# Designs tried in a protein design run: peptides against a protein of PDB entry 6B4J. Part 248

Target 1, 315 residues: chain A of PDB entry 6B4J
Amino acid sequence: DITMQWYQQLQDASMQCVLTFEGLTNSKDSQAKKIKMDLQKAATIPVSQISTIAGSKLKEIFDKIHSLLSGKPVQSGGRSVSVTLNPQGLDFVQYKLAEKFVKQGEEEVASHHEAAFPIAVVASGIWELHPRVGDLILAHLHKKCPYSVPFYPTFKEGMALEDYQRMLGYQVKDSKVEQQDNFLKRMSGMIRLYAAIIQLRWPYGNRQEIHPHGLNHGWRWLAQILNMEPLSDVTATLLFDFLEVCGNALMKQYQVQFWKMLILIKEDYFPRIEAITSSGQMGSFIRLKQFLEKCLQHKDIPVPKGFLTSSFWRS

## One batch from the design tools (peptide; made by RFdiffusion4, then SolubleMPNN)

Design b1_p28_5_s4 (from b1_p28_5, 12 letters changed)
Fold by OpenDDE base, seed 4:
Structure b1_p28_5_s4 (fold): chain B 315 residues (1-315), chain A 28 residues (1-28)
Amino acid sequence: as target 1 above (315 residues)
Amino acid sequence: SDKEFLERIVELSKKGFKKFEHPLLDFP
């Protein structure tokens, strides 16, 4: 299967990346430990500072991340930090940066859906300039949220239940699995971040170039979801999250074909979701239903809350 | 139940892809 091959290739690339910087991560040397900590902070702190406050501040954050990835020294924690401080520094920073973007989906976007857009536009812009970071973003995203591929992970014979639960995206701590509501919240955040990434371009880049992972991947994701049997609560939740964030962009891009897709979802796929939805899980189903009915009735998908406007970039 | 949910995912993981094929799902 081509999708599974792509998934595996990204995971393999991510694993190889970890192996490349193992010397830095496993070093007992005091200087190496210091470099590791400084590089980790330099990569992750700027991402944590991403906010909806001002476009100018977002540009500063982007420029700092790009400078770091370009081998230029950056100020972090009152120190000058560069990936050139260690031969494995660039690989380590790319990995940690990509991991941090996905964590912001998992944590920040999960709690504040509007945060998807400023995070995503930085991620998209960095991906355009640093394709390896993009591949690592996908690898981290796919591993934490297999529904972002999408696929259902296979239970292998002899696999521990906890390990399978982790493969499904659940957090398992002290033999306790995460509650379903918290799981769905984290998955929602990651899907929303992904849906934002595929539609956004960094406004100060060369916008004439093809998006490195654009809306065609959004169409692919929808097509793949529709070609899968629905999972209770999960499918309705994530399909809503995806369409709420990127439905407007998909509508503009694919026009009549996108509306045909929405009709297909409403008429053919919805009954399949309904058939597996229990009375206690109707909330996600109803929310998706109401969203689609409204969109079809009005022949419009609203611009998502938190979408970055021209006024944001002038601030 | 959590058990039933996991069992359902295991079942779905065995079904593979393209269970709802439609010409509209081809990329335009």
Scores: peptide ipSAE 0.277, ipTM 0.781, DockQ to the pose 0.548
Fold by OpenDDE base, seed 5:
Structure b1_p28_5_s4 (fold): chain B 315 residues (1-315), chain A 28 residues (1-28)
Amino acid sequence: as target 1 above (315 residues)
Amino acid sequence: SDKEFLERIVELSKKGFKKFEHPLLDFP
């Protein structure tokens, strides 16, 4: 399967990246440990500072991340930090940066859906300039949220239940699996971030170039979802999250073809979701239903709340 | 239940991807 091959390729690349900087991560040397921590902070703190407050601040954050990835020294924690401080520094920073973007989807976007847009536009802009960071974003995203691929991880014979639950994206701590609501919240955040990334371009980049991972991947994702048997609560939740964030962009891009896709979802796929939805899980199903019905009735998909406007970039 | 959910996803994982034969599913 082409989708599974792509998934595996990204995971292999991510694993290879980890192996590449293993010397830095496993070093017992005090100076190497210091460098590692400084690089980790330099890579992750700017991402944590991303907010919806001002476009100027967002540009500063972008410029700082780009400078770091370009081998330039940046100020972090009151110190000058550069990826050149260690031969494995760039690989490490790219990995940790990508991990942090996905983590912001998992945490910040999960709690504040509007946060998807400023995080995503920075991620998209960095991806355009640093393709390896984009691949690593996908690798981290796919590993934490297999539904972003989408696929259902295979239970292998002899696998521990906890390990399988982790493969499904659940957090398992002290033999306690995460509650379904918390799980879905985290998955929603990651899907929303992904849906924002595929539609957004950094406004100060070379917009004449093609998006490195654009809306065609949104179409692919929808097509793949429709080719899957629905999973209770998960499918309805994530399909809603995806369409709420990028439905307007997909509508604008694919026009009549996208409307046909929505009709297909309503007429052919909805009954399949309904058939596996219990009475206690009807909330997510009804939310998706109402969204689709409203969109079809109005012949419009609203611009998502938190979408970045021209006024944001002038602030 | 959590058990039913896990059983379902295990089942789905074994089925793989269903070939949904619809013209709109072609990648543009």
Scores: peptide ipSAE 0.313, ipTM 0.795, DockQ to the pose 0.527
Fold by OpenDDE base, seed 3:
Structure b1_p28_5_s4 (fold): chain B 315 residues (1-315), chain A 28 residues (1-28)
Amino acid sequence: as target 1 above (315 residues)
Amino acid sequence: SDKEFLERIVELSKKGFKKFEHPLLDFP
């Protein structure tokens, strides 16, 4: 399966990256530890500062991240920090940066859906300039949210139930699995972030180039979802999240073909979701139903709340 | 139940991707 090969290649690249900077991460040397912490902060703090407040601030954050990845010194924690401080510094920063973007999907976007757009536009712009960061974003995303691929992880013989639950994206702490609502909230945030990334371009880059991971991957994701048997709550939730965030962009890009896809979802796939939805799990199903019915009735998918406008970039 | 949910995922993981022979699923 080409999708599973792609998934595995990204995971292998991510694992290889970790091995590459193992010397930095496992060093007992005080200076190496200091460099590691400085690089980690320099990579992650700017991402945490991303907000919907002003386009100018977002540009400053982007420029700082790009400068760091370009081997230029940046100010972090009152000190000058550069990936050149250690031969493994660049790999480490790329990995931690990508991890942080996905974490913002998991945490910030999960709680504040509008946050997807400023995070995603920075991630997209960085991906355009630093393809390895993009691959690592996908690797982290796919590992935390297999539904972003999408696929259902295989239960291997002899696998512990907790390990399988982790593969499914659940957090398991002290033999306690997270509640379904919290799980779905985190998955929603990551899917919304992904749906935003594939449609957004950094406005100060060379927009004449092809998006490194554009809307064609959105179409692919929908196609793969439709080719899968639905999972209770999960499929209805994530399909809604995806369409709410990137449905307007997909509609504009694929026009009539997108509407055919939407009809297919409503007529063929929706009954399959309904058939597996219990009376206690109807919330996600009803929400998706109402969304699809509204879109089909109005022959339009609304621009998502929090979408970045020209006025945002002038602020 | 959590058990039924996990059993369902395990079942689904074995079925793989059904190719919907729908031309719309091919990227234009």
Scores: peptide ipSAE 0.352, ipTM 0.819, DockQ to the pose 0.495
Fold by OpenDDE base, seed 2:
Structure b1_p28_5_s4 (fold): chain B 315 residues (1-315), chain A 28 residues (1-28)
Amino acid sequence: as target 1 above (315 residues)
Amino acid sequence: SDKEFLERIVELSKKGFKKFEHPLLDFP
């Protein structure tokens, strides 16, 4: 399967990256440990600042991340930090940066859906300039949220239940699995971030270039979802999240073909979701239903709340 | 239940892709 090959390739690249900087991460040397911590902070702190900042400050954050990835010194924690401080510094920073973007989907976007857009536009812009960071974003995203691929991980004979639950994206701590509502909240955040990334371009970059992971991947994602049997609550939740965030962009890009897809979802796929939806799961189902009906009735998908406007970039 | 949910995922994971094929799904 081509999708599974792509998934595995990204996971292999991520694992290889970890192995490449293992010397830095496993070093017992005090100076190496300090460098590691400085690089980790330099990579992750700017990303954490995105959700609270105006367009001008967002540009400053982008420029700082790009400078760090370009081997230039940046100020972090009152110190000058550069990936050149260690031979494995660049790989480590790329990995930690990508991990942090996905973590912002999992945490910040999960709680504040509008935060998807400023995070995604920075991630997209960095991905354009640093393709390895983009691949690592996908690798982290796919590992934490297999539904972002999408696929259902296979339970292998002899696998521990907890390990399978982790493969499905659940957090398992002290033999306690995460509650379904918290799980869905985190998955929603990651899907919303992904849906924002595939449609956004950094406005100060070379917009003549093709998006490194654009809306064609959104179409692919929908096609894959429709070619899967629905999963209770999960499919309705994530399909809504995806369409709410990138449905307007897909509509503009694919026009009549997108509307045919939306009709197919409503008429053929939605009854299959209904058939597996219990009375206790009607919330996500009803939300998706109302969204689809409204979009089809109005022949429009609204621009998502939090979408970045020209006024944002002038602030 | 959580058990039923996991059992369903296991079942679905064995089915694979392209179980709901439609011409629109091949659109590039």
Scores: peptide ipSAE 0.260, ipTM 0.753, DockQ to the pose 0.517

Design b1_p28_6_s1 (from b1_p28_6, 13 letters changed)
Fold by OpenDDE base, seed 3:
Structure b1_p28_6_s1 (fold): chain B 315 residues (1-315), chain A 28 residues (1-28)
Amino acid sequence: as target 1 above (315 residues)
Amino acid sequence: MDEKLEEASKLSSEEIKKEIEELYESLL
């Protein structure tokens, strides 16, 4: 399976990255610990500052992240910080930055769906200039949300139930599994972030270059989902989230082919979702139904709320 | 758009699945 090979390659690359900076992370030296903390803050704080307030502020954040990844000194916590402070500094920063982008999907986008767009445009622009950060974003995303690949993890003989739950993307703390609503909320945030990344380009980059992980991966994701048996509640939720965020972009890119896919979703795949939907899961199902019916009736996919306009970039 | 949706509506689910797979393979 090519998709599972790709998944595994990204996970292996992520694990190798962790091993590469192990000396920095496990050091007992006081100076190394200080450098680690400074680099971690320099990588993660700018991402937490991403907002919909002004395009100029978003540019400042992007420029700071790019400068850090380029080996330039940046101001963080009142100190000058550079990846050159340690031989493993760049690998560590790339990993922590990628982890933080996915975490913003899991936390911020999960609570505020419109936050997907400013986070995604920065992530896309950084990915264009720093491909290794993009691969690490995918690795973190796939590990936390296997449905972003997509695949459904299977229970293996001899596996602990908690380990299976973690593979499915659930948080398990003190032998307590996460509630289904919280799980779906986090998965939704990560899928929405991914759907935004694949369609957005940083407006100040070289737009003549091909998107490093563009809308073709959106088509791939939909094609793979449609070839899988639906998962109860999960498929209806994430299919809606994906289509709401990138459906307009896919419609513009693939035109007739997109509409064929949308009809297939409505007429063939949607009944299969219905057949596995319990009465307690009707909320996600009804939301997907209403979205599909509205889009087919109006022959349009709306531009998602929070999509960045030219006026945002002039602010 | 109307003609495109009408054309799409004439295809079987199997035909649409095949077209989606063929397009996907062409994008790899």
Scores: peptide ipSAE 0.192, ipTM 0.823, DockQ to the pose 0.756
Fold by OpenDDE base, seed 5:
Structure b1_p28_6_s1 (fold): chain B 315 residues (1-315), chain A 28 residues (1-28)
Amino acid sequence: as target 1 above (315 residues)
Amino acid sequence: MDEKLEEASKLSSEEIKKEIEELYESLL
């Protein structure tokens, strides 16, 4: 399976990245520990500051992240910080930055769906300039949300149940598995972030270049989902999340082909989702149903709430 | 667009699925 090979390559690259900065992470030296903490803060704090408030503030955050990744000194926690302070500094920062973007999907976007857009546009713009950060975003995203690949992890003989649950994307703490609603909420946030990334370009970059991970990956994701058996509650939830965030962009890009896909979803795939939907899972099912019916009836996919307008960039 | 949507609505699920796969392959 080409998709699984690609997934494994991303995971291997991510693991290799961790190994490359292991000297920094495992250092007992007080200065190295300080550098590590400063670099980690410099990489992650700007991402946590991303908001829907003003385009100018978003630009400042982007410029700070880009400066850090470019080997320039940045101010963080009242100190000048640079990736050049340690030979492994760049790899560490790229990894932690990518991890933080996905974490914002998992936490912030999960709670505030509109936050997907400002986070995604920064992530996309950084990815254009720093491809390795993009690959690491995918590695983190797909590891936490295998449904973003998409694939369904399989139970292997001799595997612990908790390890299988973690592979499925559940958090397991103190032998307690995450509640289904919290799991789906986190998966939703990550899918929404991904769906936003694939459609957004940083407006101050070179827009003549091809998107490093564009809407073609959205089409791929849908095509692969439709070729899979639906998973109870998960498929209905994430298919809705994906279509709500990037359906308008896909409609504009693929036009008639998108509508054919939407018809196929409604007429062929949706009944398969219905067949596996329990009475306790009707919420996700109904949301998807209503969305599909509305879109087909109106022959339009609405622009998602929180989509960044020209007025946002002038603020 | 409307005529093509009506035409698309007359396609079988298998025909639509095939077109989606063909488009997907063209984007790889």
Scores: peptide ipSAE 0.157, ipTM 0.793, DockQ to the pose 0.780
Fold by OpenDDE base, seed 4:
Structure b1_p28_6_s1 (fold): chain B 315 residues (1-315), chain A 28 residues (1-28)
Amino acid sequence: as target 1 above (315 residues)
Amino acid sequence: MDEKLEEASKLSSEEIKKEIEELYESLL
């Protein structure tokens, strides 16, 4: 399967990256530990500062991240920090930056859906300039949310239940599995972030260049989901999240083909979701139903709440 | 992105797009 090959290649690249900076992470030297902590802060703090407040502030954050990845010194925690402080510094920063973007999907976007857009436009712009960061974003995303690939992890003979639950994206701590609502909330945040990344371009980049991971991957994702059996609660939740965030962009890009797909979702795939939906899961099902019916009736997909306007970039 | 990965991802999306189109036309 080409999708599973792609998944595995990204995971292998991520593992190789971890091995590359192992000397920095495992060092007992006090100076190396200090450098590691300074680099980790320099990579992650700017991402946590991303907000919907002003385009100018977002540009400052982007420029800081790009400067760090370009080997330039940046101010972090009152210190000058550079990836050149250690031979493994760049690999470490790329990995930690990518991890932090996905974590913002998992935490911030999960709680505040509108936060997807400012995070995604920075991630997209950084990916355009630093392709390795993009590959690492996908690797982190796919590992935490296999539904972003998409694929459904299968239980293998001799596998521990906890390990299978972790493969499905659940957090398991002290033999306690995460509650379904918390799991779906985290998965929703990551899917919403992904759906925002594939449609957004950094406005200060070279707009003539092809998006490094554009809307064609959104079409691929939908088509692959449609070719899979639905999962109880998960499919209805994530399909809604994806279509709410990138449905308008897909409609504009694919026109009649998008509407053909949306009709196919409503008439052919949606009954399959209904057939596996229990009475306790009707919330996600009803939300998807109402969204599909509204979009087909109006022959329009609304622009998602939080979409970055021209006024945002002038602020 | 790796050029091979990008090419594979583009190919896969176009193939699947065609399958979705063919499936829709078969339902008409």
Scores: peptide ipSAE 0.034, ipTM 0.602, DockQ to the pose 0.041
Fold by OpenDDE base, seed 1:
Structure b1_p28_6_s1 (fold): chain B 315 residues (1-315), chain A 28 residues (1-28)
Amino acid sequence: as target 1 above (315 residues)
Amino acid sequence: MDEKLEEASKLSSEEIKKEIEELYESLL
């Protein structure tokens, strides 16, 4: 399967990245530990500062991240920090930055759906300039949310139940699996972030270049989901989240073909979701139903809440 | 990686478009 080969290649590249900076992460030296902590803060704090407040502030954050990845010194925690402080510093920063973008999907976007857009536009712009960060974003995203590939992990003989639950994307702490609502909330945040990344371009970049991971991947994702058996509650939730965030962009890009896809979802795939939906899971199902019916009735998909306007970039 | 992803995304999108068209026509 080509999709699984790509997933494996991304995971292998991510694993190789971890191996390249293992010397920095496992060092017992006090100076190396200090450098590691300073680099980790320099990579992650700017991402946590991303907000919907002002386009000018978003540009400052972008410029700081780009400067750090370019080997320039940046101010972090009252110190000058550079990836050149350690030979493994760049690989470590790229990995931690990518991990932090996905964590913002998992945590911030999961709680505040509108946060997807400012996070995604920075991630997309950094990916355009630093392709390895983009590959690491995908590696982290797909590992935490297999449904973003998409694939459904299978139970293997002799596997521990907890390990299977982790493969499915569940958090397991002290032999307790997270509740289904919290799981779906985290998966929703990651899917919404992904759906925002594939449609957004950094407005101050080279607009002549092709998006490094554009809307064609959104079309592929939808088509692959439609070729899979629906999973109870998960498919209805994530299909809604994806279409709400990037459906307007897909409609503009693919026009008639997108409407054929949406009709196919309603008439063929939606009954298959219904057949596996229990009475206790009707919330996600009803929400998807209402969205599809509204879009087909109005022959329009609304611009998602939180979409970055021209006024945002002038602020 | 990007070139293989682009090639597979294009091929998959075209094959999928055809399947979607065929499926849509079968529903009419």
Scores: peptide ipSAE 0.089, ipTM 0.664, DockQ to the pose 0.045

